# Peptides against a protein of PDB entry 3PBP: the designs that were tried, part 53

Target 1, 203 residues: chain A of PDB entry 3PBP
Amino acid sequence: LNEKDLNLILNKSLVMYESLDSTTDVIVKRNVIKQLQFVSKLHENWNSRFGKVDIQKEYRLAKVQGPFTINPFPGELYDYTATNIATILIDNGQNEIVCVSFDDGSLILLFKDLEMSMSWDVDNYVYNNSLVLIERVKLQREIKSLITLPEQLGKLYVISDNIIQQVNFMSWASTLSKCINESDLNPLAGLKFESKLEDIATI
Target 2, 203 residues: chain A of PDB entry 3PBP as posed
Amino acid sequence: LNEKDLNLILNKSLVMYESLDSTTDVIVKRNVIKQLQFVSKLHENWNSRFGKVDIQKEYRLAKVQGPFTINPFPGELYDYTATNIATILIDNGQNEIVCVSFDDGSLILLFKDLEMSMSWDVDNYVYNNSLVLIERVKLQREIKSLITLPEQLGKLYVISDNIIQQVNFMSWASTLSKSINESDLNPLAGLKFESKLEDIATI

## One batch from the design tools (peptide; aimed at target 1 N95 I180)

Design b2_p26_8_s2 (made by RFdiffusion4, then SolubleMPNN; from b2_p26_8, 14 letters changed)
Fold by OpenDDE base, seed 4:
Structure b2_p26_8_s2 (fold): chain B 203 residues (1-203), chain A 26 residues (1-26)
Amino acid sequence: as target 1 above (203 residues)
Amino acid sequence: DEEEKEKIILEAVGKKAEFNAKVKKL
């Protein structure tokens, strides 16, 4: 965590805080407030000379974890179980795609429609458990693991059986990222959400 | 339904875009 990252988290926390209203769930409010308080304290205690912040181990940035809701949920997957989850960056750390694998060999690529707050409860409360379905990729094999590389945007490595495959979704994710960052949705019109699948290695 | 899917995606992206825009203004 560097100063830039901390500032980003702080700003996000502020925006989240400002979005709170009378209709917001009490638990959500509590989490957002706690996040803002925590991040603000971190910011105050930021040692610019050393680029260090004393972070309590108990506090972590929220990551997508189960249980979650997928919208729309593919009907064909109702009888199957999620096996793996991964988060893939599609730009300089601001936007990401969530991937979930299922025991039928399907991958679903998902977008977080809401910003998540840090989990502050022992029970791992997740502010946002809603995900939007972007694409389903059918591999038709047992998926053992999902691997991402920080230096490789919009790429997911799938390990199954005796093969490593790469799923590359930059064909649409680059446009998606641009739309988000520029607040212009026009480029999404007619965009085909189809990832490229490539065999990387046999194992 | 692909049309419905597109609509859902657009809405989700729009929300995120708005959020990010607010963040950038700080």
Scores: peptide ipSAE 0.545, ipTM 0.935, DockQ to the pose 0.849
OpenDDE base, seeds 1, 2, 3, 5: peptide ipSAE 0.545, 0.543, 0.542, 0.543; ipTM 0.935, 0.934, 0.934, 0.935

Design b2_p26_8_s3 (made by RFdiffusion4, then SolubleMPNN; from b2_p26_8, 16 letters changed)
Fold by OpenDDE base, seed 4:
Structure b2_p26_8_s3 (fold): chain B 203 residues (1-203), chain A 26 residues (1-26)
Amino acid sequence: as target 1 above (203 residues)
Amino acid sequence: DDEEKEKIILDAVGKKADFQAKVKSL
């Protein structure tokens, strides 16, 4: 963790804190407050200790893990089980796409619309478990694993029995990233959410 | 429905954009 990352986490925590109101769930409030307190303390220590921060074992960046909901959930997948999950960065910020594979050979590409906080008190704490469905990619094969490379934005590698395939969604994710970063949604109009699938290697 | 899908995505991206804008303003 560097200063830039810490500042980003702090700023996110502040924004989350400022979003709290009387209608916010008590558990959510408590969790967001605890996160802000922790990160603030961490920031103070960073400034005072020449860039050295003692990170407690409890420090974990919020990742899409555990139970989540998909909106809309593809009806065809109701009878199938999720097998793998991956998170793919789409820019040099923190915009990301979540991918879930199913035992029917489908991949769903998902967008997290709300920021999550770290879990502090409850193992199964969920601030926001809602994910928006962007695309379903049907591979029609058993998906063994999902691999992402940090240096390759908007690319997912899918490993099946005999083949490695690349799913490239930068055709739409670049626009999505731009819209988020520039706070302009106009480029989304008429955007096709169609990923490119390419065979990379036979195994 | 493609229109419904588009709306859902727009709403989600809008929320994220607003959040990011707030973060950048700090």
Scores: peptide ipSAE 0.558, ipTM 0.939, DockQ to the pose 0.871
OpenDDE base, seeds 1, 2, 3, 5: peptide ipSAE 0.555, 0.557, 0.551, 0.555; ipTM 0.938, 0.938, 0.937, 0.938

Design b2_p26_8_s4 (made by RFdiffusion4, then SolubleMPNN; from b2_p26_8, 11 letters changed)
Fold by OpenDDE base, seed 4:
Structure b2_p26_8_s4 (fold): chain B 203 residues (1-203), chain A 26 residues (1-26)
Amino acid sequence: as target 1 above (203 residues)
Amino acid sequence: MEEELKENILKAVGKKAEFMAKVKKL
């Protein structure tokens, strides 16, 4: 985490805060406010030794939201269980793809369309927990693990019994990133959401 | 199914784009 990243998180939290209105659920308001307070405090105390200690305590109190919902959920996967999850960066602006593997050997690539706050002092907090389905990749293998490399945007490594495979979705993710960053959806017209699967190594 | 999926993706990307646009104005 650097200053730039912190500023981005702060700005995101501010936008979330500004989106609050009289119709917003009280629990949501509380969570968004708590997050903003935390991030603001973090920002203020970025160089403060004492502030860091308090921030660490507060950070420990924050929980990631869950569970997520997938829309649409692939009907074929209703009878299968999710086995792994990974988040893959697609740009330096913190646009991400979420990948979930299933015990049938499927991967689903998902997009977070809504910004989520952390859960603060509320058990089972759920808000903006929807993930949008982009693509299903059928590997037909038992997926043991999902690995991402920070330096490799839009790439996911899938480890199965005897093989490491790379899923590369930059073919569409680069366009998606551009659309988000430029606020122009036109480039998505005609785009195919088809990832490239490549065998990297045999184990 | 593909068209519906695409529509959902477009909508999702649009929402994110709007959010990020607000973020950038900060």
Scores: peptide ipSAE 0.560, ipTM 0.928, DockQ to the pose 0.908
OpenDDE base, seeds 1, 2, 3, 5: peptide ipSAE 0.558, 0.555, 0.558, 0.558; ipTM 0.927, 0.926, 0.927, 0.927

## One batch from the design tools (peptide; aimed at target 1 V132 L176 C179)

Design b2_p27_3_s1 (made by RFdiffusion4, then SolubleMPNN; its pose is not in this set)
Fold by OpenDDE base, seed 4:
Structure b2_p27_3_s1 (fold): chain B 203 residues (1-203), chain A 27 residues (1-27)
Amino acid sequence: as target 1 above (203 residues)
Amino acid sequence: SAAEEERRKEHEKRVIEAVGRKIESLK
């Protein structure tokens, strides 16, 4: 995830928010608001760490519930602030997982769902999220940093005050990669999205 | 529980759909 991607996500969230009206389902409204809150917090964190990000707002006409269907993150995460973000390669191609940490010690592993142009058509509604939650990992510790190594696919190193832990999600990411590369969704059926945690070193 | 299983299925569905969209975007 880079600045451009974050801006896009924020724009999408804003469009959804502005599309809310009296005819919008209550659950949809709630989910849109929560997503916007999440993205806003992420953006704030980004600005604090990487400098100010100028967001050019792009607005398009859309249906009230469109152009995106919102898959809400766990409600607890919206009460916390994103602390770190990292992108992890899962293959030698273009497939990546986005990881966001929160100040409650949680990690979320996200799949980038690409936006389709038709999603912005006023007459069309296409299911889409800015990011899709795959897994939440609760570390219950203060996360200081996230480190990735390009040569280590599907591995994330989490640095806390007293320990470095490795999060290995290749158990499911390998399948995910395969599905994308082979254009076959079948292997995803019954797949468990559970990462493996390993203590690497004590600090 | 049944509720947990349903949530799992829904989650799986969401992921599958997302991956599906990704695949289509690459064509």
Scores: peptide ipSAE 0.605, ipTM 0.928, DockQ to the pose 0.409
OpenDDE base, seeds 1, 2, 3, 5: peptide ipSAE 0.604, 0.604, 0.602, 0.604; ipTM 0.929, 0.929, 0.929, 0.929

Design b2_p27_3_s2 (made by RFdiffusion4, then SolubleMPNN; its pose is not in this set)
Fold by OpenDDE base, seed 2:
Parts: C-alpha cells; structure tokens; sequence
Structure b2_p27_3_s2 (fold): chain B 203 residues (1-203), chain A 27 residues (1-27)
C-alpha cells in the first residue's frame, strides 16, 4: 500500500459516502461509515508516519465512507486505530502483502487485489474489495514500528516496547506466490494461513 | 463447530477469489 493507493481508496470511499441519502438503508449506511472511519484512520497514520497527504481533516471525518477496502474487516477493529502500515514482498515478481497494525496489538495481513468497486442499492450490497484479509495476528503488544527488509521475503519485524518479533508468513505466501506466477489456484485449497512468530531480540 | 468450518471455508474462498482476480489482472 502506497500513498497513491491510499488516496485512491480514500477518494472512492468519499464518493460512496457522498452518495448516501435519507433513503439509504441503515445497514448500508453504517457499513459505509465504518469503512470511511477505517480509511480515515489509515490516512491519519500515513500522514503521521509515512508522509503528508493533504486531505482536509474535516472532510475525512465527515465525508469519508465507502465499501470495506479490507474484506472482511474485523468489526472490533473499528474501535481501534491503525498504528503502522508495511508492505512485504513475497517474491521477486512484485507480489506483496500489506500489513496494518492496530493499537489493540493486532496485525492484519492483507492481499491486494483489484481496485475497490461498490454498488449500493437499497436492496443490494455488492462490493469488490481492494484488500482481502488473509490473517489476523494478535500480538497483544503496543506496536511501535514495523520493519521490512527487502532481501527477506515474507518477513515482517514488529517492534514493541521491549521485544522485536519476526512474523514469517512464507508458509502460505510461498504458495500464494506460486499460484499467482503459475496462474493456478489449486494449491490454495486447504492452505492454512498461519504465520510463524518468533522473538528475535529483547530491547 | 460447523459455524467455524463454514467461516474457514468462506475465508479460503475469499482468498482464492482475490488471487484469481490478481491472476486475471496480470493477463
């Protein structure tokens, strides 16, 4: 996930939010609002840690709505704030996993598919997500930083107050990569999306 | 539980679909 992608997601979410009216189904409205809140939090995080994206705060808070860019987005995380974002390469073909950390100590590992598309109707809710949730890892720590090393595929380093942990998801990411590169989905059947956690060092 | 199994299956399916989309996008 880069700045451009985030902006795109935000814009799309805003458009969706703006499309809401008094006749919109309450459930749909709620979902759009939740999505907007999520995107806003991501944007805030991005601005604080990865650079500045000039989006009016008032607009973000008031207008940011859209389909879940992350599907499914864990509902409980709506109450939490994204703290860090990282992108981890899983092969040399530019396939990557996006990781977002939250202030509850959770990590979500996401696969970036096609751009978000949403159709809202009073009776129909159809969406195409930009990000798909692969795995949620609960570290139960305050995550200070996420570090990736380009030469280390499928590995994420999580820095908390006193520990550096490695999250290794090559157990499933290697298969994912293979599937993409070979255009064969069969190996995904029965695949367990469980990352390995290892304590690397104490701080 | 049955519910858990269904959830896992649904999860797998979502991932498969996502990867499928990626594959198609690369063609």
Amino acid sequence: as target 1 above (203 residues)
Amino acid sequence: SAAAEEAEKAHEQRVIEAVGKKIEARK
Scores: peptide ipSAE 0.591, ipTM 0.918, DockQ to the pose 0.371
OpenDDE base, seeds 1, 3, 4, 5: peptide ipSAE 0.588, 0.588, 0.590, 0.588; ipTM 0.918, 0.918, 0.918, 0.918

Design b2_p27_3_s3 (made by RFdiffusion4, then SolubleMPNN; its pose is not in this set)
Fold by OpenDDE base, seed 4:
Structure b2_p27_3_s3 (fold): chain B 203 residues (1-203), chain A 27 residues (1-27)
Amino acid sequence: as target 1 above (203 residues)
Amino acid sequence: SAAKKKEEEELEKRVIEAVGNKINSLK
């Protein structure tokens, strides 16, 4: 996820919000509002960390808008605040996972928009406008920082007040990388999206 | 902010050190 991608997601969320009318289902309205709030918080975090991001004045509707730009999104996280964002390389081909932390100690692992043909769960497909939720990791601690090391593919280091933990998602990310690079979804069949946690050091 | 960036850089150094120590402990 780069500045342009974040702006695109934000713009899509804004367009969704502006498209709300009296005929829109109440649940959809609520979800769109929550989505916009989420993306706005991400934008704020991005600006604080990486500098100002210019919001594009022109909104492009490239796809039909659903209730979420991130699918499926854990509804309970709308009540929490995003605290950190990081991008983690999963291969040398520049494929990345986006990780977002929340003040409840949750991490969500996200991937960029995939075509319908690239869905790993055809039977439970939810239309995605921007990002796909792959995994939620519950740490139940205050997350101070998210650190990535370029030499450490598919690894995220989570720093709290007293511990450095490694989140390793290469168990599934290597397969995802292969699917993307080879345009073959077969390896995703039956894949379990479960990251491994390891304590690295106390601090 | 500049202060936040500096803090993150220091944390990165700590992570690098911790990871290095962990790797060395496994040898």
Scores: peptide ipSAE 0.311, ipTM 0.803, DockQ to the pose 0.016
OpenDDE base, seeds 1, 2, 3, 5: peptide ipSAE 0.128, 0.311, 0.088, 0.302; ipTM 0.668, 0.803, 0.606, 0.799

Design b2_p27_3_s4 (made by RFdiffusion4, then SolubleMPNN; its pose is not in this set)
Fold by OpenDDE base, seed 4:
Structure b2_p27_3_s4 (fold): chain B 203 residues (1-203), chain A 27 residues (1-27)
Amino acid sequence: as target 1 above (203 residues)
Amino acid sequence: MEEEEKKEKELEKIVIEAVGKKIEALK
């Protein structure tokens, strides 16, 4: 995910929001609003790192809310603030996972699809126009930074006050990569989306 | 932009060093 991609997602979300009218279904309205809030908050974190983009301040200051169609989305994160964002390669074909950290010490792992994102529950497949949540990792630490190493696929390094931890999600990301590249989601059935945590160093 | 990039590069070096030490300790 780069700035251009994020802007594209944001623009699509804005267009959807602007299309809402009095006849729009309540569920659709809620979904679009939550999506816009979510993407806007992601964009704020992006701007802090890589420069400013012209987005209305009201949207940038919104709390992160996942789309209604994403099940399960950790609803408790609606009350917390995103602190860091990172993108992690999962294969040499440049498939990526987006990670967002929150001030409660949570990490959410998201899949990028610019057109129509997929739910990873194959038994209840739903479509979304935003990032799709795959996993929530609870660290319960104040996250200072997220670091990725280009030579290490599917690994995220989380820096807190006194520790460097590795989040390794290749247990499921390798399967996901295969599914994407082969356009076959069947291998995702029954897949456990659980990343491994490892302490790397005390600092 | 430049300050954040510099900070990230510094942190990356710290992580690389820490990971290297961890790997070496496991040998």
Scores: peptide ipSAE 0.291, ipTM 0.785, DockQ to the pose 0.016
OpenDDE base, seeds 1, 2, 3, 5: peptide ipSAE 0.285, 0.290, 0.284, 0.280; ipTM 0.783, 0.778, 0.780, 0.780

Design b2_p27_4 (made by RFdiffusion4)
Pose (drawn by RFdiffusion4):
Structure b2_p27_4 (pose): chain A 203 residues (1-203), chain P 27 residues (1-27)
Amino acid sequence: as target 2 above (203 residues)
Amino acid sequence: TEEEIEKVRKQLEMREKVGNYLRELNN
């Protein structure tokens, strides 16, 4: 955990602690407070020279959160099954797109709009477990796998049956991160959220 | 420190606004 990232989760934790009011669900309030306490303890034991911190076994037992809401979910896909999931970096600030494969050779590019709180005990804990559809890409080929190279932002390799295709969504993803970072929604108006699809090779 | 917290807050609020915008666009 480098210094930049350590401070990022601390500040996110502080924003949520302040975001607490009385209507806030008791279970959620508990987790937000726990998150702040935990992130604070990390900050106290963080070894700056190594950029690392030890984590006790107690804090590593966490229960799953979900299911995430995928909004708006495409109606056709109710007849099909999800195959793979990938994560693609948009910028240098941990902003990412979640990619999911389906039986129909389709791809949904998702964005997480709500900040999650950390949770350890709560069963079936859902809260800000929210994803939003940005785009859908039909390759009409059997998608055998998804691959990413850390060196290339906003690009995803999709291995179909005899083709390696590259879905390139930096056309809109670059603008998306700018508005997130500049807190200005206007550049999104009129942007067509279409990814450049490109055949890389025959396999 | 406070300025960093407010920067993060604004980024989180923008992410919510982006999500609303995308939902409205796709409906």

Design b2_p27_4_s1 (made by RFdiffusion4, then SolubleMPNN; from b2_p27_4, 14 letters changed)
Fold by OpenDDE base, seed 4:
Structure b2_p27_4_s1 (fold): chain B 203 residues (1-203), chain A 27 residues (1-27)
Amino acid sequence: as target 1 above (203 residues)
Amino acid sequence: MKEEIEKVRKKLETKKGIGKFLIERLS
């Protein structure tokens, strides 16, 4: 975590806070406020040892929100178990795609369309916990691991028993990145969400 | 700073829009 990242988190937290209104659930309000308070404190004490100690304590009290939902969840995968997860950067602006593999050899590429907060002293907190299905890639192989390389945007390496394959989704991810960065949805029209699968090496 | 926040706001809204688009295309 660097200063730029912290600023982004703070700004996101502020935006979430500002989105609160009279119709917002009380639990959500409390949670968002607590997160904002924490992040603000973290920002203020970024260079302070004392602040860091306090932040660490408070951070340990926070929990990762869960469970998450996938919309739509492929019906065929209901009978299968997720095996691996990876996050792939699609630009230098921290936009990313989430990939989950399943024991049927499927990969699902997911988009985080909503900002999720941590859970702050609330049991079973669930808010903005959905991920959106972009694409399903069927490899029909036992997936052992998922590897990403920071210098390679929009690329995922899938390791199976005897082969390393590359999933390249920059064909559509570049457009998504552009849409996000320019706040323009128009480029999405007619976009095909089809990743390129290529064999890289036999192992 | 305000401008930065607004930029973030716009990005978040755009992401929401992308999500809606992605869902609708499969419906």
Scores: peptide ipSAE 0.623, ipTM 0.947, DockQ to the pose 0.884
OpenDDE base, seeds 1, 2, 3, 5: peptide ipSAE 0.621, 0.622, 0.622, 0.622; ipTM 0.947, 0.947, 0.947, 0.947; seed 1 fails the geometry check

Design b2_p27_4_s2 (made by RFdiffusion4, then SolubleMPNN; from b2_p27_4, 14 letters changed)
Fold by OpenDDE base, seed 1:
Structure b2_p27_4_s2 (fold): chain B 203 residues (1-203), chain A 27 residues (1-27)
Amino acid sequence: as target 1 above (203 residues)
Amino acid sequence: MKEEIEKVKKQLETKQGIGKFLVERAK
């Protein structure tokens, strides 16, 4: 992020916020509000590209709707508790990655191999959402919040006590997007599912 | 409309395929 990008994101976040109405999904509303709050705080405390950001409030994104299963579930995380859930867009076709953080400081990146249907009828509620493990990222920090920016595909911002880190997984997510959009699994061969971690700002 | 539906179906199948791939990769 740079100042110019931040300003743009802020403006877009404001526009998104202003577009909220009674017909907007509650999860969407929550996400937009949290995003705006986050970006606003970043903007207020922006000193430099690698400057200090003072975030006084925890900003959690709305969690994935409904119960879900993770397969395979990492055995190491069996005794730990999920702390945050975020969804990250990877293309303009509404393909997304789900991220779950745990209290051990781990992030898991998950693929939705089945479509989540919004249930408007309780009787038609989809009880199980399938999530497949892509990657585990160990931060070894207390994760306060997960933030996504709609204009930044395949990027997740992780807020800890002292630092904001960016997880960038477009290196493999672009291939997933391509596979989905082209209905071709061939590009998966030899693909490395390794995200890039970068420090963005100190808190 | 039919073409669009078929496209969506193919995408769903692809997603399932990706899921299977990811699971098998972990074995």
Scores: peptide ipSAE 0.659, ipTM 0.942, DockQ to the pose 0.302
OpenDDE base, seeds 2, 3, 4, 5: peptide ipSAE 0.651, 0.657, 0.657, 0.658; ipTM 0.940, 0.942, 0.942, 0.943

Design b2_p27_4_s3 (made by RFdiffusion4, then SolubleMPNN; from b2_p27_4, 14 letters changed)
Fold by OpenDDE base, seed 2:
Structure b2_p27_4_s3 (fold): chain B 203 residues (1-203), chain A 27 residues (1-27)
Amino acid sequence: as target 1 above (203 residues)
Amino acid sequence: MEKEIEKVKKQLETKKGIGKFLIERAS
């Protein structure tokens, strides 16, 4: 976590706070407020050089490992069970793709179109738990693990019984990143959301 | 700070737009 990232988290937290209104659930309000307080305190400490706190991991875990909804959910996956989940960075601005594997050998790549807040008072609290389906990748094998490398943007490593495969989605993720960073949806026109699958190693 | 907040707001709206786009393309 660097200063830029911390500032971004702070600003996101502020925006979330400002989005609260009289119709917002009390639990949501409390969680958003607590998050803002925490991040603000962290930001103050960062500026004062009191220490380095790596909140990124905890922040990601809070967002990804909680209950969420997928829209649209692939109908063919209703009868299958999710086996693994991973989050893959697509840029240095904390934009990321969520990947979920299923026991049919499918991977779904998901976009977080809403900002989630960390859970504070309620276990498994989820605010803005929306995940949007980008792509389904069918591997037709049992997926044991999903591995990501922070230095490798838009790349997911899938570990199966005897093979490691790389899913590279920077072909479209770079465009998503650009759209977000520039606040412009125009580059989405004609974009193909098709990831590249490559065998990396046998194990 | 206000400018930064506004930027973040725009990004959030963009994300929402991306989400909408992704859903609509499948319909």
Scores: peptide ipSAE 0.660, ipTM 0.940, DockQ to the pose 0.869
OpenDDE base, seeds 1, 3, 4, 5: peptide ipSAE 0.657, 0.658, 0.659, 0.659; ipTM 0.939, 0.940, 0.939, 0.940

Design b2_p27_4_s4 (made by RFdiffusion4, then SolubleMPNN; from b2_p27_4, 15 letters changed)
Fold by OpenDDE base, seed 4:
Structure b2_p27_4_s4 (fold): chain B 203 residues (1-203), chain A 27 residues (1-27)
Amino acid sequence: as target 1 above (203 residues)
Amino acid sequence: MKEEIEKVKAQLETKKGIGKFLIERAK
C-alpha cells in the first residue's frame, strides 16, 4: 500500500460516508462509519509516521463482504460451477475487470459498477455487491487456472490441459478506463465488447 | 482535498453509469 492507494481508499470511504442519509439502513450506516474511522486513522498514521501504518485491532474485524450478485447472469451457466476467479488491471489507476471461469469452459468478464466495502462487526454483511456482465467467452475447454501479469494490462492467460490461451480485452477496456478516468460515458457509444482469443503455447 | 473527493465521486458515478449501460445494452 502506497500513499496514493491509501488516499484513494480514504476518498472512497468519504464518498460512501457522504452518501448516507436518513433512509440508509442502520447496519449500512454503522459499517460505513466504522470503515471511515479506520481508514482515517490509517491515513493519520501514515502521515505522522513517515509511511508507517500500524494495523489496529479494528482491522481484524474487517472482512471482504459477499456474496456477489452478477447481473445479468447467463442462463446457460445456472447449472455449471465456477472454477476460477481472477482480477485484471486495465490501467494504472487500479481500474479492473473481474473474470470468472466455469466448468463448461466459459469465461465471464465482469465489471464492478458499485464501490464495495469491508464488513465490520457484522456477519454476512452484504452491501454494494454488484457485478455486471460484460462478455461471455466460450473456450469449450477445461480451465485449470487463470493467470494475470501486472505489466500486461487487459490480458488474461487461460491454462487448460494442453494449451495456454490469451484473452485480450483492451479493445474495449481501454475505453472503459478512459470513461472512468475522465468521468465521461460518451465513449461507450458504439463500443463492441469483443475480446480477442489467441493461442500462446501448446503444453 | 475537496477537489480530490469530487473527482472520486465523479468516477464512482461514472462506474454506476457504465454498469447501467452494460445492462441496458443486453436488452
Scores: peptide ipSAE 0.672, ipTM 0.945, DockQ to the pose 0.918
OpenDDE base, seeds 1, 2, 3, 5: peptide ipSAE 0.667, 0.660, 0.668, 0.669; ipTM 0.945, 0.943, 0.945, 0.946

Design b2_p27_5 (made by RFdiffusion4)
Pose (drawn by RFdiffusion4):
Structure b2_p27_5 (pose): chain A 203 residues (1-203), chain P 27 residues (1-27)
Amino acid sequence: as target 2 above (203 residues)
Amino acid sequence: EEEELNETITEAVKRKAEFQKKVNEKS
């Protein structure tokens, strides 16, 4: 955990602690407070020279959160099954797109709009477990796998049956991160959220 | 359907941008 990232989760944790009011669900309030306490303890034991911190076994037992809401979910896909999931980096600030494969050779590019709180005990804990559809890409080929290269932002390799295609969504993803970082929604108006699809090779 | 999608995307990005602004204030 480098210094930049350590401070990022600390500040995110502070923003949520302040975001607490009385209507806030008791279970959620508990987790937000626990998150702040935990992230603070990490900050106290962080070894700057190695950029690492030890984590006791107690804090590693966490229960799953979900299911995530996928809004708006495409109606056709109710007849199909999700195959793979991949994560693609948009910029240098941990902003990412979640990608999901389906039986129909389709791809949904998702964005997480709500900040999640950490949770350890709560069963079936859902809260800000929210994803938003940005785009859907139909390759009409059997998608065998998804691959990413850390060196290339906003690009995803999709291995179909005899093709390796590259879905390139930096056309709109670059603008998306700018507005997230500049807190300005205007550049999104009019942007067509269409990814450049490209055949890389025959396999 | 395209209009609803664009509204949803704008609202989602707005939420993330407002939250990120608060995080930058803490920096």

Design b2_p27_5_s1 (made by RFdiffusion4, then SolubleMPNN; from b2_p27_5, 12 letters changed)
Fold by OpenDDE base, seed 2:
Structure b2_p27_5_s1 (fold): chain B 203 residues (1-203), chain A 27 residues (1-27)
Amino acid sequence: as target 1 above (203 residues)
Amino acid sequence: DKEELEKNILEAVGKKAEFNAKVKEKE
């Protein structure tokens, strides 16, 4: 965590705070406010020299949200169990794709469309936890693990019993990233959300 | 089904883009 990252977190928290209105649930308001307070304090106490901040004990109790919902959830997967999860960077910013594997050998590529706050006040706080389905990739094999490499954008490595496969979704993720960063959705028109699957190595 | 999926993706990306734009304005 550096100063730039901290500023980004602060700005995100501010935007979240500013999005609150009279229709927002009270619990949500409370959580967003607490997060903003925490981040603001963190920012104020940031020691650029040491990269450390004194955090009040109360804020250490904050937890990451979960579980998430997938919309739409593929009906075919209702009878199957999720086995692995991975997050893949698609640009040098903060845009990411979430991948979940299932015991039927399917991979689903998901997009997080909403920013989430931490859970501060209520146990199992859930808000803006929806993930949007982009693509389903059927591998028809037992998936043992998912691996990502930070230096390789839009690439996921899938390890099965006898093979390592690469799922490359930069064909659409690059466009997605551009649309997000430039606030221009036009390039999404006609875009095919089809990843490339390649065998990398035999185990 | 495919059309619905595309619509959902477009909407999702739009929301994210809007959020990011607001964040960028704070910088």
Scores: peptide ipSAE 0.541, ipTM 0.924, DockQ to the pose 0.894
OpenDDE base, seeds 1, 3, 4, 5: peptide ipSAE 0.535, 0.536, 0.539, 0.538; ipTM 0.923, 0.923, 0.924, 0.924

